# Designs tried in a protein design run: peptides against a protein of PDB entry 3ZOQ. Part 2

Target 1, 223 residues: chain A of PDB entry 3ZOQ
Amino acid sequence: QLLQDSWWNQLKEEFEKPYYQELREMLKREYAEQTIYPDSRDIFNALHYTSYDDVKVVILGQDPYHGPGQAQGLSFSVKPGVKQPPSLKNIFLELQQDIGCSIPNHGSLVSWAKQGVLLLNTVLTVRRGQANSHKGKGWERLTDRIIDVLSERERPVIFILWGRHAQMKKERIDTSKHFIIESTHPSPFSARNGFFGSRPFSRANAYLEKMGEAPIDWCIKDL

## One batch from the design tools (peptide; made by RFdiffusion4, then SolubleMPNN)

Design b1_p8_2_s1 (from b1_p8_2, 6 letters changed)
Fold by OpenDDE base, seed 1:
Structure b1_p8_2_s1 (fold): chain B 223 residues (1-223), chain A 8 residues (1-8)
Amino acid sequence: as target 1 above (223 residues)
Amino acid sequence: VVDHSHLW
């Protein structure tokens, strides 16, 4: 099966729907004829690293990085050895100011994912050098369903929504059960308008502790 | 229009 059991139980019906079959056929062609990121085996890494039941925090991104070797199947994350993109650099700056973490020498957020931080893009693939090239092709319907099934989960989730694109998903989240942290996007174009100083990491951990859950170790070790 | 994409 495509996904681990906990996610498969929540999403298996989506993969049988026509929209996803059409998406799948498109992707087969795209990967055969174009350079597509991430690697096809990494498309669902966010769901592979963080099971449905283990999700504590969700961080939404738009679509994958479109440069060689960058995309890792996790929102905002880049493979080790890859230069940190500007938004990721700003994320680490805020992390440092918020809770005192050192800036890591790489950009992999896998350690967050393994602790229950779902690093989900709304669109899960992209053509090389063409941002949002796979927008509107079906991914959004699947990822909306991911948000929906998390919203429906009895155990609370924390949603970190940076920027307007992510914040548009707020209407899908039951705020009577779940907690939302909102700010401007970490992009250099918007970070100074509210992202810096928003302290999403300490706020998330404070809420986790209030719920009786273990906080996230947000600090990332050097490789 | 400012681009708020994570690519930046």
Scores: peptide ipSAE 0.039, ipTM 0.729, DockQ to the pose 0.198
Fold by OpenDDE base, seed 3:
Structure b1_p8_2_s1 (fold): chain B 223 residues (1-223), chain A 8 residues (1-8)
Amino acid sequence: as target 1 above (223 residues)
Amino acid sequence: VVDHSHLW
């Protein structure tokens, strides 16, 4: 099956819906005719690394990096050996100031994903060099459903919502059960307006500890 | 205009 059991049980109905079938057919054409990121096998990496039941934290992104070798199916994350994009650099700067982590020599956030940080983009594919090229093609409906089923989960989730795009999803989150951490986006255009100093990592861990859960080890080891 | 894309 496409996904591990925990996510499949939550999302299997979506994959049978016309919108997703149309999306799938579109993607088949796109991957055949264009250079699309990430690799088709990596599209659902966020769900592969973090099961439905294991989600502790959600970090929402927009769509994948559109440069060669960058996207690995996780929001904000880049494959090892790839130069850290500006937003990711700012994320690591805040991480350092927040909880004292060193800046890693790579940009892979897989270690977060393996600990229960769902690194979800709202759109999961992109054409090379064309940001938002797959916007409005069906991904948003699926990823909205991902947010919905997490919101419906009894076990609380922490949603980290950087910038207006991510914050538009707040209306889908049951704030009686779940926690939301909001700030401006880590982009160089907005980071100084509230992202820096927002301390999302320590705040997330504080909530986890309050819930009696193990905190995330946000520090990333060098490769 | 604030760009909210992570591409930046």
Scores: peptide ipSAE 0.039, ipTM 0.741, DockQ to the pose 0.196
Fold by OpenDDE base, seed 4:
Parts: sequence; C-alpha cells; structure tokens
Structure b1_p8_2_s1 (fold): chain B 223 residues (1-223), chain A 8 residues (1-8)
Amino acid sequence: as target 1 above (223 residues)
Amino acid sequence: VVDHSHLW
C-alpha cells in the first residue's frame, strides 16, 4: 500500500525493497485464504490519522487485536461498540487517576490519533485468533524504519514505551532530542508492577508544554 | 515480571 502524505517521503524507499514486496505478496495470500485483521484498508490507519509532521507522541503496541471487529489499525484501540479489552481498561484507569478523565463508554482512541498520537503496532496484521501470527514477516522492518525516521526528525517526539517489547525499541531513539516515558505494560499481568501510577499522560503533556506545543486532550468523550 | 500483550 502507498501513502500520499508526509509519510511517503519518509517511507517510499521501503515500499520498493524486496522485503516489503514479499510482505505484500504474503498479505495478499493471507487476506485471500484467512481471516486477517484489521481490514486491509485499515492497516495503515495510524499513519493516515497522524502524518509524519503531525506526530507529537508515539505509543507502541505489539500486533492488532485478533478478535472479530476489534482492530482498527491503531494500537490498543478498538472500534466503537466493542468491549474494552483488559489492557485498554487499565489504560483508562490510569488516565482517570493521572489527569481526571472519565472512563469513556467506548474504546476508540481515534481522538488521540487526530491530535498527533501515533498509535503504532510493530506488526500491523494478524490472523483471527492467532496472536503474533504475522510476526517476523516484514512488518517489524517497516515499523523500525518508522521509528528511525521519527528519531531523525528535528522536531522532538515523545515515545511512550509500555512493556519490554516496546522498550526494546529505545535503542533506536535519539534520546538527546526525544523524550521517553517507560513503564510496565498495561496488561493485567503487569499493570500493578509499574504501569499504574506511571502517569504517562500528564508527563507527555508536560514535555509538550516544555517544547512549546499544544498538549494532548487525552480525555475521550462518550459516543 | 514478564508482561503480556494487550490481547490478554
């Protein structure tokens, strides 16, 4: 798939590389033969909602939700009407404790994306019911490049890295320019070990203010 | 503690 925005200038060379062509061919087969999430038109929603130039904050996920109707091409986000997954519930709990936002009646994080929060998974597709089924197929190389070009950007970015998987990307980030917010993952298995009380939302906004940028309105309105 | 994906 191709982009016609500021991301194209950053990623166009990747799309011509053999690894991506192989990935694309694999995906064509997968979407034809299997149930793959998200919808093929939604794979790059994170880049569609948040241009390269508009990125203020990055939140890294692993791979999409693998249940019906859940994934919408944004990390941690679920389509309206979908039950909030446990990790997302914990994200909203921390949001409430951090900056006083009400828990929304839906799980869509599109409002964050529209404000410059890049909700990026490292792997952008998954087979139904099979977590990490598309791991090691080429997505990681592309998403690593996304991190790299953001790291190379002069305008600072805030990277929120929840859990070990996301934190492994820290080595690709120029911490002389960019800000890192790290904690354990919001998963019920790890949230009580550091995610709760980490206050990533207020901390991110504090960095934005220091940079002279508008803060993110993290509060999500009910639908 | 090893964390898990948001899928859990």
Scores: peptide ipSAE 0.038, ipTM 0.715, DockQ to the pose 0.176
Fold by OpenDDE base, seed 2:
Structure b1_p8_2_s1 (fold): chain B 223 residues (1-223), chain A 8 residues (1-8)
Amino acid sequence: as target 1 above (223 residues)
Amino acid sequence: VVDHSHLW
């Protein structure tokens, strides 16, 4: 089975649709002919680490890092031993200023995922050195469905939407049930225009506490 | 506008 039961129950119909079969065939060719990230076994790591029912927070990214050894199937996250990309560095700077966490010596956000933070990219694969190379190939339809089924869930979710790309998904989110935290993107090109000082981590935890749920331990331990 | 955060 491709996904754990909780997600499979929500998404199984998508995998039977022609668009996904076409995407799958495209990906088979891409992985055979090109260097594609992440590893094919890691494509759905966001859904593997965070079950449908356990989602507390969603953080949307665009597509995976396209450098060697970086992408691990989680938005903004990089494998241990990999230099932290600029956007991730800014995320940790905001985390430090927001709630006092130390900056970790690695860039893995797996600890967030294990606590219910769905680290989802809208596009789940990329060619080496070619950002957005798999845009418009079918991933967006699947990831839109992921957002939709979360929006339809009775138990509230917090959506953290950094930048315009992520914010375009607002129309799919039922704000009568779910919470949205918006700011500019953590990218060096935009972070100073609103991301810094937005305090998404404390705000998310405030909502969780208000809902009677355990807050996220956003602080990341060194490896 | 495309997000350029992953160009590095």
Scores: peptide ipSAE 0.035, ipTM 0.714, DockQ to the pose 0.165

Design b1_p8_2_s2 (from b1_p8_2, 4 letters changed)
Fold by OpenDDE base, seed 2:
Structure b1_p8_2_s2 (fold): chain B 223 residues (1-223), chain A 8 residues (1-8)
Amino acid sequence: as target 1 above (223 residues)
Amino acid sequence: VVDHSDTW
């Protein structure tokens, strides 16, 4: 099956809907005719690394990096050996200032994902060199459903919403059960307007501890 | 949206 059991149980109905079948057919053409990122096998990596039940934190991105070798199916994350993009560099700067982590020598956030940080983009594919090229093609409906089923979960989730695009999803989150951490985007264009100093990592861990859950080890080891 | 997007 396409997804691990915990997510499949939550999302299987979506994959049968016409919108997703149309998306799938579009993607088949795109991957055949264009250079699309990430690799088709990596599209659902966020859901592969973090089960529905194991989600502790959600970090929303817009769409994948559109450069060669960058995207690995996790928001903001890049494959080892790839230069850290500006937003990711700023994320690590905030991480260092927030909780004292060193800046890693790579940009892979897989260690976060394995601990229950769902690194979800709202759009899960992109054409090489064409940001948002797959916007409005059906991904948003699926990823909205992902947010919805997490919102409906009894066990609380922490949603980290950087920038306006992510914050637009706030209306889908039951704030009576779940926690939201908001700031400007880590992009160089926005980071100085609120992202720096927002301390999302320590704040997330404070909520987890309050819930009686293990905190995230946000520090990333060098490779 | 440049101000809320990655610069990759």
Scores: peptide ipSAE 0.056, ipTM 0.759, DockQ to the pose 0.216; fails the geometry check
Fold by OpenDDE base, seed 5:
Structure b1_p8_2_s2 (fold): chain B 223 residues (1-223), chain A 8 residues (1-8)
Amino acid sequence: as target 1 above (223 residues)
Amino acid sequence: VVDHSDTW
């Protein structure tokens, strides 16, 4: 099976559906004929690092970084040794101002994922240098289902929705059970219009503490 | 891309 048991139980039916089979066939062709990111083994890293039951926080991204060596299957995250993209730098700036964390010397958010932060892109693959090249090919249906099954979960989830693309998913979230943190996107274009000062990290932890859960250690250690 | 407004 593609996924660990907790996610497989929630999503296995999706993988049997025609839309996903078509997506899979498309991806086979794409990975064979094009440079596609992330590595095919890393496509589902968000689900690998954070089980369905362990999800505390969801951070939605659009699609993977489309430059060499960047994408590692986690929204906003880049592999160690990769220059931090502008949005990620701004995330760390807000992190520093929000809760006092130092700016890490790398861009890997794996430590968040391991603590229950689902770093989910709505589209999980991309062609090199071609943003949104795999938009509308089936990923959104799967990732919508991921949001749906989390929304249906009894244990509350915190959804951090940066920017309009992520916020479009708000209608799928049962706000009677789950918490939403919204702001503008951390991109340089929009960060100064609401992302900076939004304090998503402390706010998320405040909700976790209210629920009697351990807060996320958002501070990232240097490598 | 993390956002449609993000610049690469």
Scores: peptide ipSAE 0.047, ipTM 0.765, DockQ to the pose 0.227
Fold by OpenDDE base, seed 4:
Structure b1_p8_2_s2 (fold): chain B 223 residues (1-223), chain A 8 residues (1-8)
Amino acid sequence: as target 1 above (223 residues)
Amino acid sequence: VVDHSDTW
């Protein structure tokens, strides 16, 4: 099956729906005719690294990096050896100021994913050099369902919503059960307007402690 | 201020 059991139980019905079949057929054509990121085997890496039951924190991105070798199926994350994009650099600057972590020598956030941080983009594929090229093709319906089933979960989740695009998903989140951390986007265009100083990492851990859960070790070790 | 996604 496409996903591990915990996610499959939540999402299997989506994969049978016409919209997803149409998306799948579109993707088959795109991957055959264009350079698409991430690798097709990495599309669902966020769900592979973080099971439905193990999700503690969600960080929403828009769509994958569209440059060679960058995207690894995790929002904001880049493969080791890839130069850190500006937003990711700002994320690490805030991480350093928030909780004292050193800035890592790579941009992989896999260690977060393995601890229960779902690094989810709302659109899971992109054509090389063409940001948002797969917007409106069906991914948003699936990822909305991912947000919905997490919102419906009894065990609380922390949603970190950077920027307007992510914040538009707030209406889908049951705030009686779940916690939301909002700020401007870490992009250089917006980070100075609220992202810096927002302290999302310490705030997330404070919520986890309140829930009786182990905090995230946000500090990323060098490779 | 309108925020923007990452540029890469």
Scores: peptide ipSAE 0.057, ipTM 0.761, DockQ to the pose 0.149
Fold by OpenDDE base, seed 3:
Structure b1_p8_2_s2 (fold): chain B 223 residues (1-223), chain A 8 residues (1-8)
Amino acid sequence: as target 1 above (223 residues)
Amino acid sequence: VVDHSDTW
């Protein structure tokens, strides 16, 4: 099966729907004819690293980085050895100011994912050099369903929604059960308008502690 | 309008 059992039980019906079959056929053509990121084996890395039951925090991104070697199937994350993109640099700056973590020498957020931080993009693939090239092709329907099944979960989730795109998903989240942390996007164009000083990491951990759960170790070790 | 995307 495509996904581990916990996610498969939640999403198996989506993969049988016409929209996803059409998306799959589109992706087959795209990967054959174009350079597409991430690697096809990495598309669902966010769900591979963080099971449905283990999700503590969700961080929503838009679509993958479209440069060579960057995207690894996790929102905002880049493979080791890749220069940190501007938004990621700002994320680490806020992390440092929020809870005192050092700036890591790489941009991989896998350590967050392994702790229950679902690093989900709303669109999971992109053409090289063409941001949003796979927008409106079916990914949004699947990722909306991911948000929905998490919202329906009894165990609370913390949703970190940076910028307007992510915040549009707020209507899908049952705020009677789940917590939302909102700010402007970490992009250099918006970070100074509210992202910096928003302290999403300490706030997330405060909610986890309130729920009697282990906090996230947000600090990333050098490689 | 605030840019809600990464700048890479």
Scores: peptide ipSAE 0.052, ipTM 0.769, DockQ to the pose 0.179

Design b1_p8_2_s3 (from b1_p8_2, 5 letters changed)
Fold by OpenDDE base, seed 2:
Structure b1_p8_2_s3 (fold): chain B 223 residues (1-223), chain A 8 residues (1-8)
Amino acid sequence: as target 1 above (223 residues)
Amino acid sequence: VVDHSHTW
């Protein structure tokens, strides 16, 4: 099946809906006719690395990096050997200032995903060199459902919402059960307006500890 | 490519 059991149980009905079938057909054409990122096998990596039940933290992105070899199906994450994009560099700068982690020599956030950090983009594919090229094609409906089923979960989740795009999803989150951490986006255009100093990593761990859960080891080892 | 506050 397309997804592991925990997510499949939550999302299987979506994949049968017309909107997703139309999206799927569109993607088949796009991957055949254009250079699309990430690799088609990596589209759902966020859900592969982090099961529905194991989600502790959600970090929302917009859409994948659109440069060669960058996107690996995880928001803000890049494959090893790829230069860290500006927003990711700022994320690591904040991580260092927040909890003292060293800046890793790569940009892979897989270690976060394996610990329960769902690194979800609202749109899961993009054309090479064309940011938001797959906006409005159906991904948002699926990823909205992902947010919805997490919001409906009894076990609390921490949602880290960087920037206005991510923050627009706040209305879908039951704040009586779940925690929200908001700031400006880590992009160089906005990081100095609130992202730096927002300390999302220590704040997330504080909530996890308060709930009796193990904190995330946010520090990333060199490869 | 970062072209605005919410992209890279």
Scores: peptide ipSAE 0.062, ipTM 0.739, DockQ to the pose 0.349
Fold by OpenDDE base, seed 5:
Structure b1_p8_2_s3 (fold): chain B 223 residues (1-223), chain A 8 residues (1-8)
Amino acid sequence: as target 1 above (223 residues)
Amino acid sequence: VVDHSHTW
């Protein structure tokens, strides 16, 4: 079984559809002929770490980091030992200003994922050095379905939508049930235009507490 | 990738 039960029950039909089979065949070729990130075993890490039922927060990214050793199947996250990319550095800066967390000595957001933060990219693979190289190949249809089934869930979800790409998914989110936190992207090109000071972490936790749920421990321990 | 960029 490709996914844990909770996600499999929600997504199993997608994997049987022609679009995904075509995607899968494409990926087989890509992984054989190109350097593709993340490792094929890590493609679905976001779903592995955060079950469908355990999702409290969703943070949408675009596609994986395309440099060696970076991508670990979680949006914005990098493997330990990897230099923190600029956007991630800004995320941690906002985290520090928002709720006082220290800047961790690594870029792994696995601790968030384990607490119910679904770190989802809309496209789950990329060629080395070629951003968006796997755009429009089928991932978006699957990840749209992920958003859809979360939107349809009765238990509320908090969607953190940084930047226009993520915000394009708003139309798929039932705002009568779910909460959306929007700002500019943490990228150095946009962070000063609204991301900094947006306080997504405290806002998310405030909403979780209002719902009677445990807040996320956003602070990341050093390794 | 980052918003408005080809990089992260």
Scores: peptide ipSAE 0.061, ipTM 0.744, DockQ to the pose 0.213
Fold by OpenDDE base, seed 3:
Structure b1_p8_2_s3 (fold): chain B 223 residues (1-223), chain A 8 residues (1-8)
Amino acid sequence: as target 1 above (223 residues)
Amino acid sequence: VVDHSHTW
């Protein structure tokens, strides 16, 4: 099976649907004919690192970084050795101001994922140098279902929704059970309009503690 | 995309 048991039980029906089969065939062509990111083996890394039952926090991104060696299948995250993109730099600046973490010497957010932070893009692949090139090809339907099954889960989830694109998913989230942290996007074009000072990390941990759950260690160690 | 406010 494609995914670990916990996610497979939630999503197996999606993979049998025509839209996903069409997406799969499209991706086969794309990976054969174009340079596509991330590596095909890394597409579902967000679900690999964070099981359905272990999700504590969700951070939504749009689509993967489209430069060489950047994307690793986690929203906002870049592989070690890769220069931190502007939005990620701003995320770390807010992290430092929010809870005092040092700025790491790399951009990998795998440590968050391993603690239950689902780093999910709404679109999971992209052509090199062509942002949003795989928009509207079927990923959004699958990732909407991921949001839906998390919303249906009895155990509460914290959704961090940066910017308008992510916030459009709010209608899919049962706010009677789940918590939402909203601000402008960490992009340099919007960060100063509300992202900075939004303190999403401490706020997320405050909710986790209120629910009797272990907080996330958001601080990232140098490599 | 870094050309509008909701992209990386």
Scores: peptide ipSAE 0.079, ipTM 0.758, DockQ to the pose 0.327; fails the geometry check
Fold by OpenDDE base, seed 4:
Structure b1_p8_2_s3 (fold): chain B 223 residues (1-223), chain A 8 residues (1-8)
Amino acid sequence: as target 1 above (223 residues)
Amino acid sequence: VVDHSHTW
């Protein structure tokens, strides 16, 4: 099966639907004919690192980085050795100001994922150099279902929604049960308009503590 | 604004 059991139980029906079969066929062509990111084996890394039951926090991204070696199947995250993109740099600046973490010497957010931070893009693949090239091809329907099944989960989740694209998913979240942290996007174009000073990391941990859960260690160690 | 600007 494609996913670990906890996610498979939630999503298996989606993979049998025509839309996903069409998406799969499209992806087969794309990976054969184009340079597509991330590596096909890394597409579902967010779900691999963070089980359905272990999700504590969700951070939504749009689609993967479209440069060589960047995308690793986790929103905002880049593989070690890759220069930190501007939005990620701003994320770390806010992290430092929010809870005092040092700026790491790499951009991998795997340590967050392993602690229950689901780093999910709404679109999970992209052509090299072509942002949003796989928009509207079926990923959004699957990732909407991911949001839905998390919203339906009894154990509360914290959704961090940076920017309008992510915030459009708020309507799918049961706010009577789950917590939402919203701000402008960490992009240099928007960060000064609300992202900086939003303190999403301390706020997320405050919610976790209220729920009786262990907080996230957001600080990332150097490699 | 929400764009893929972090890839720049």
Scores: peptide ipSAE 0.044, ipTM 0.739, DockQ to the pose 0.153

Design b1_p8_3_s1 (from b1_p8_3, 4 letters changed)
Fold by OpenDDE base, seed 4:
Structure b1_p8_3_s1 (fold): chain B 223 residues (1-223), chain A 8 residues (1-8)
Amino acid sequence: as target 1 above (223 residues)
Amino acid sequence: APEPGGLD
C-alpha cells in the first residue's frame, strides 16, 4: 500500500491477489484482538528504509521479536533502548572480529537499512510471546516475491543467509548474477558452528567493491 | 544447528 514507487511497481500485483487480501483481513483481526508486533505502522519498515533500487545487501530473518518494544520491522534489529538479544550480540561480536567495529550501546540496524541493507523477515508480524504465530498466513508468499523480484533485477544483490530457514530461499536466487554468503545462524545455539569467523561484512563489501559500488559502513555509532 | 524462531 504505502510503499516507495520502486517497491510498488514490483509488488502491486501481489497486493491485488486473494492471498494478500486474506492476510490483511487476518491481520486486522489479530491487531484488534491480540498484541501484535511490530506496530502496524512499522510492518514494512524494511521496504521503507531501503527502496527496491537501493538494495545492495539482503539479510533474511524469520519473524519479528515477540517481546514488548523490541521489533521495529527490520530483521535482527531492536529499537534503541532495548536490550540486545543474544543473536544480535553475536552479530556484533562477529562484526567486531571481522572489520574492527566497536559494539554499539544499542541494537538498531537502521543505519544499515539506510545504506541499502534490506533487513527482511520472511514473516513480518508476530503475536506477543508466540514465536512463529503468523507463520503460513500469507507473508511468506509476499516475501518470496520480494526475493524473486530482487533476483530478477539486473543490478546484482548480495544475499546473506544465516541458518537453514534463510538458506531455503537460495533456490529462488539467480546465482549467475547475485552473490550469496551462507553460514550457521548467529543464535547462541549455532554461532560457534560456523557463524563466528564467517566474516559476512568484509565479504559483502568485497563483492560491492568488485561491482563498483560503495561499500557498506557496517560500524554503528552509539546513541 | 537449531535456528530460533522470532530471532531469539
Scores: peptide ipSAE 0.036, ipTM 0.667, DockQ to the pose 0.251
Fold by OpenDDE base, seed 1:
Structure b1_p8_3_s1 (fold): chain B 223 residues (1-223), chain A 8 residues (1-8)
Amino acid sequence: as target 1 above (223 residues)
Amino acid sequence: APEPGGLD
């Protein structure tokens, strides 16, 4: 099976649907004929690192970084050795101001994922150098279902929604039991309009504490 | 200058 048991139980029927089969056929052609990111084995890394039951926090992104060696199947995250993109730099600046973490010498957010932070993009693949090239091809239906099954989960989830694109998903989230942290996007174009000073990391941990759960260790060690 | 949308 494509996913580990907890996610497969929630999502298996999606993979049998025509929209996903069409997406899969498109992706087969794309990976054969174009340079597509991330590596096909890394497409579902967010779900591999963070099981359905282990999700504590969700951070939504749009689509993967489209440069060589960058995307690793986690929203906002880049592989070690890759320069930190501007939005990620701003995330780390806010992290430092929020809870005092040092700026790491790499951009991998795998340590967050392993603690229950689902780093989910709404679109999970992209052509090299062509942002949003796989938008509207079927990923959004699957990732909407991911949000839906988390919203339906009895155990509360914290959704961090940076920017308008992510915030459009708020209507899919049962706010009677789940927590939403909203601000402008960490992009240099919007960060100073509300992202900086929004303190999403301490706020997320405050909610986790209220729920009687272990907080996230957001600080990232150097490699 | 609102959200640009795409990632780098």
Scores: peptide ipSAE 0.038, ipTM 0.662, DockQ to the pose 0.199
Fold by OpenDDE base, seed 5:
Structure b1_p8_3_s1 (fold): chain B 223 residues (1-223), chain A 8 residues (1-8)
Amino acid sequence: as target 1 above (223 residues)
Amino acid sequence: APEPGGLD
């Protein structure tokens, strides 16, 4: 519940609702009884790194990586020192082909988050080794609200929707104000069917420039 | 195609 003022103003009513209280109680049990990712202090990292007002781009993920040390509270991002997951590798391959960035030696996307890229999963926690284990427990209602309040914002947002799961949120986005970039998911199972060559990074920056905003420096430096 | 949101 401890968020930046800009997010708190947008979401405070959600945290008082029964569904979130139930979610919180569930999470307390889960973190006590099982190994849950990310660390409880990192659950809201996406909102911590990117304030409501500073959001320029949203990249939606499904739920956190469920392996040890991976999840960073940011969609697709992994902590430094962690092997880059296949989807993330493909993201970097597209990044390289799109705008010429080198492949970083780590998988942390914190630099994007700090520039206004909201790296939001629709579900913010997961049990170790159990993908989607916290699906349908209340996170989706909160993250839907996050999408809604961004959609309602006057200042335009760019939504990057990779894959069908993310694209299901398209109906919540006011396309009269906001720009949507859609493609297949960067997963090895789908990347060759449209993700590669979709050039989401240059397209996002082109739209930012059209809006009179500074583009994102998508290139990630080695650590 | 599986879309695990990066859980690959």
Scores: peptide ipSAE 0.033, ipTM 0.660, DockQ to the pose 0.211
Fold by OpenDDE base, seed 2:
Structure b1_p8_3_s1 (fold): chain B 223 residues (1-223), chain A 8 residues (1-8)
Amino acid sequence: as target 1 above (223 residues)
Amino acid sequence: APEPGGLD
């Protein structure tokens, strides 16, 4: 099977559907003919690091970074040794102001993922240098289902929705059970209009503590 | 503010 048991049980029906088979065939061609990010083995890293049952927080991204060596299969995250993209730098600036964390010397958010932060992009692949090149090819239907099955989960989830693209998913979230933290996007184009000062990290931990769960250690150690 | 495009 493609995914660990907890996610497979929730998503196995999707992988049998025509839309996903068409997506898969498209991806086979794309990876053969184009430079596609992330590495095909890393496409589902968000689900690999964070099981369905272990999800505490969801952070939605749009699609992967499209530069060489950047995309890690986790929203906003970059592989160690890669220069931190502007949005990620702003995330760390907010993290520092929010809860006092030092800015790490790398951009890997794997430590968040391992603690139950699902770093999910709505589209999971991209062509080199071509943002949104795989938009509308089927990923959105799968990732919508991911949001749906989390929304249907009895144990509450915290959804952090930065920017309008992510916020469009609010309609899929049962707010009678789940919590939503919204602000403008961390992009330099929007961060000063609400992202800075939004304190999503402390707010998320406040919800976790209220639910009797362990908070996330958002601080990232240098490598 | 403008909506950011794909991550870069």
Scores: peptide ipSAE 0.038, ipTM 0.658, DockQ to the pose 0.210

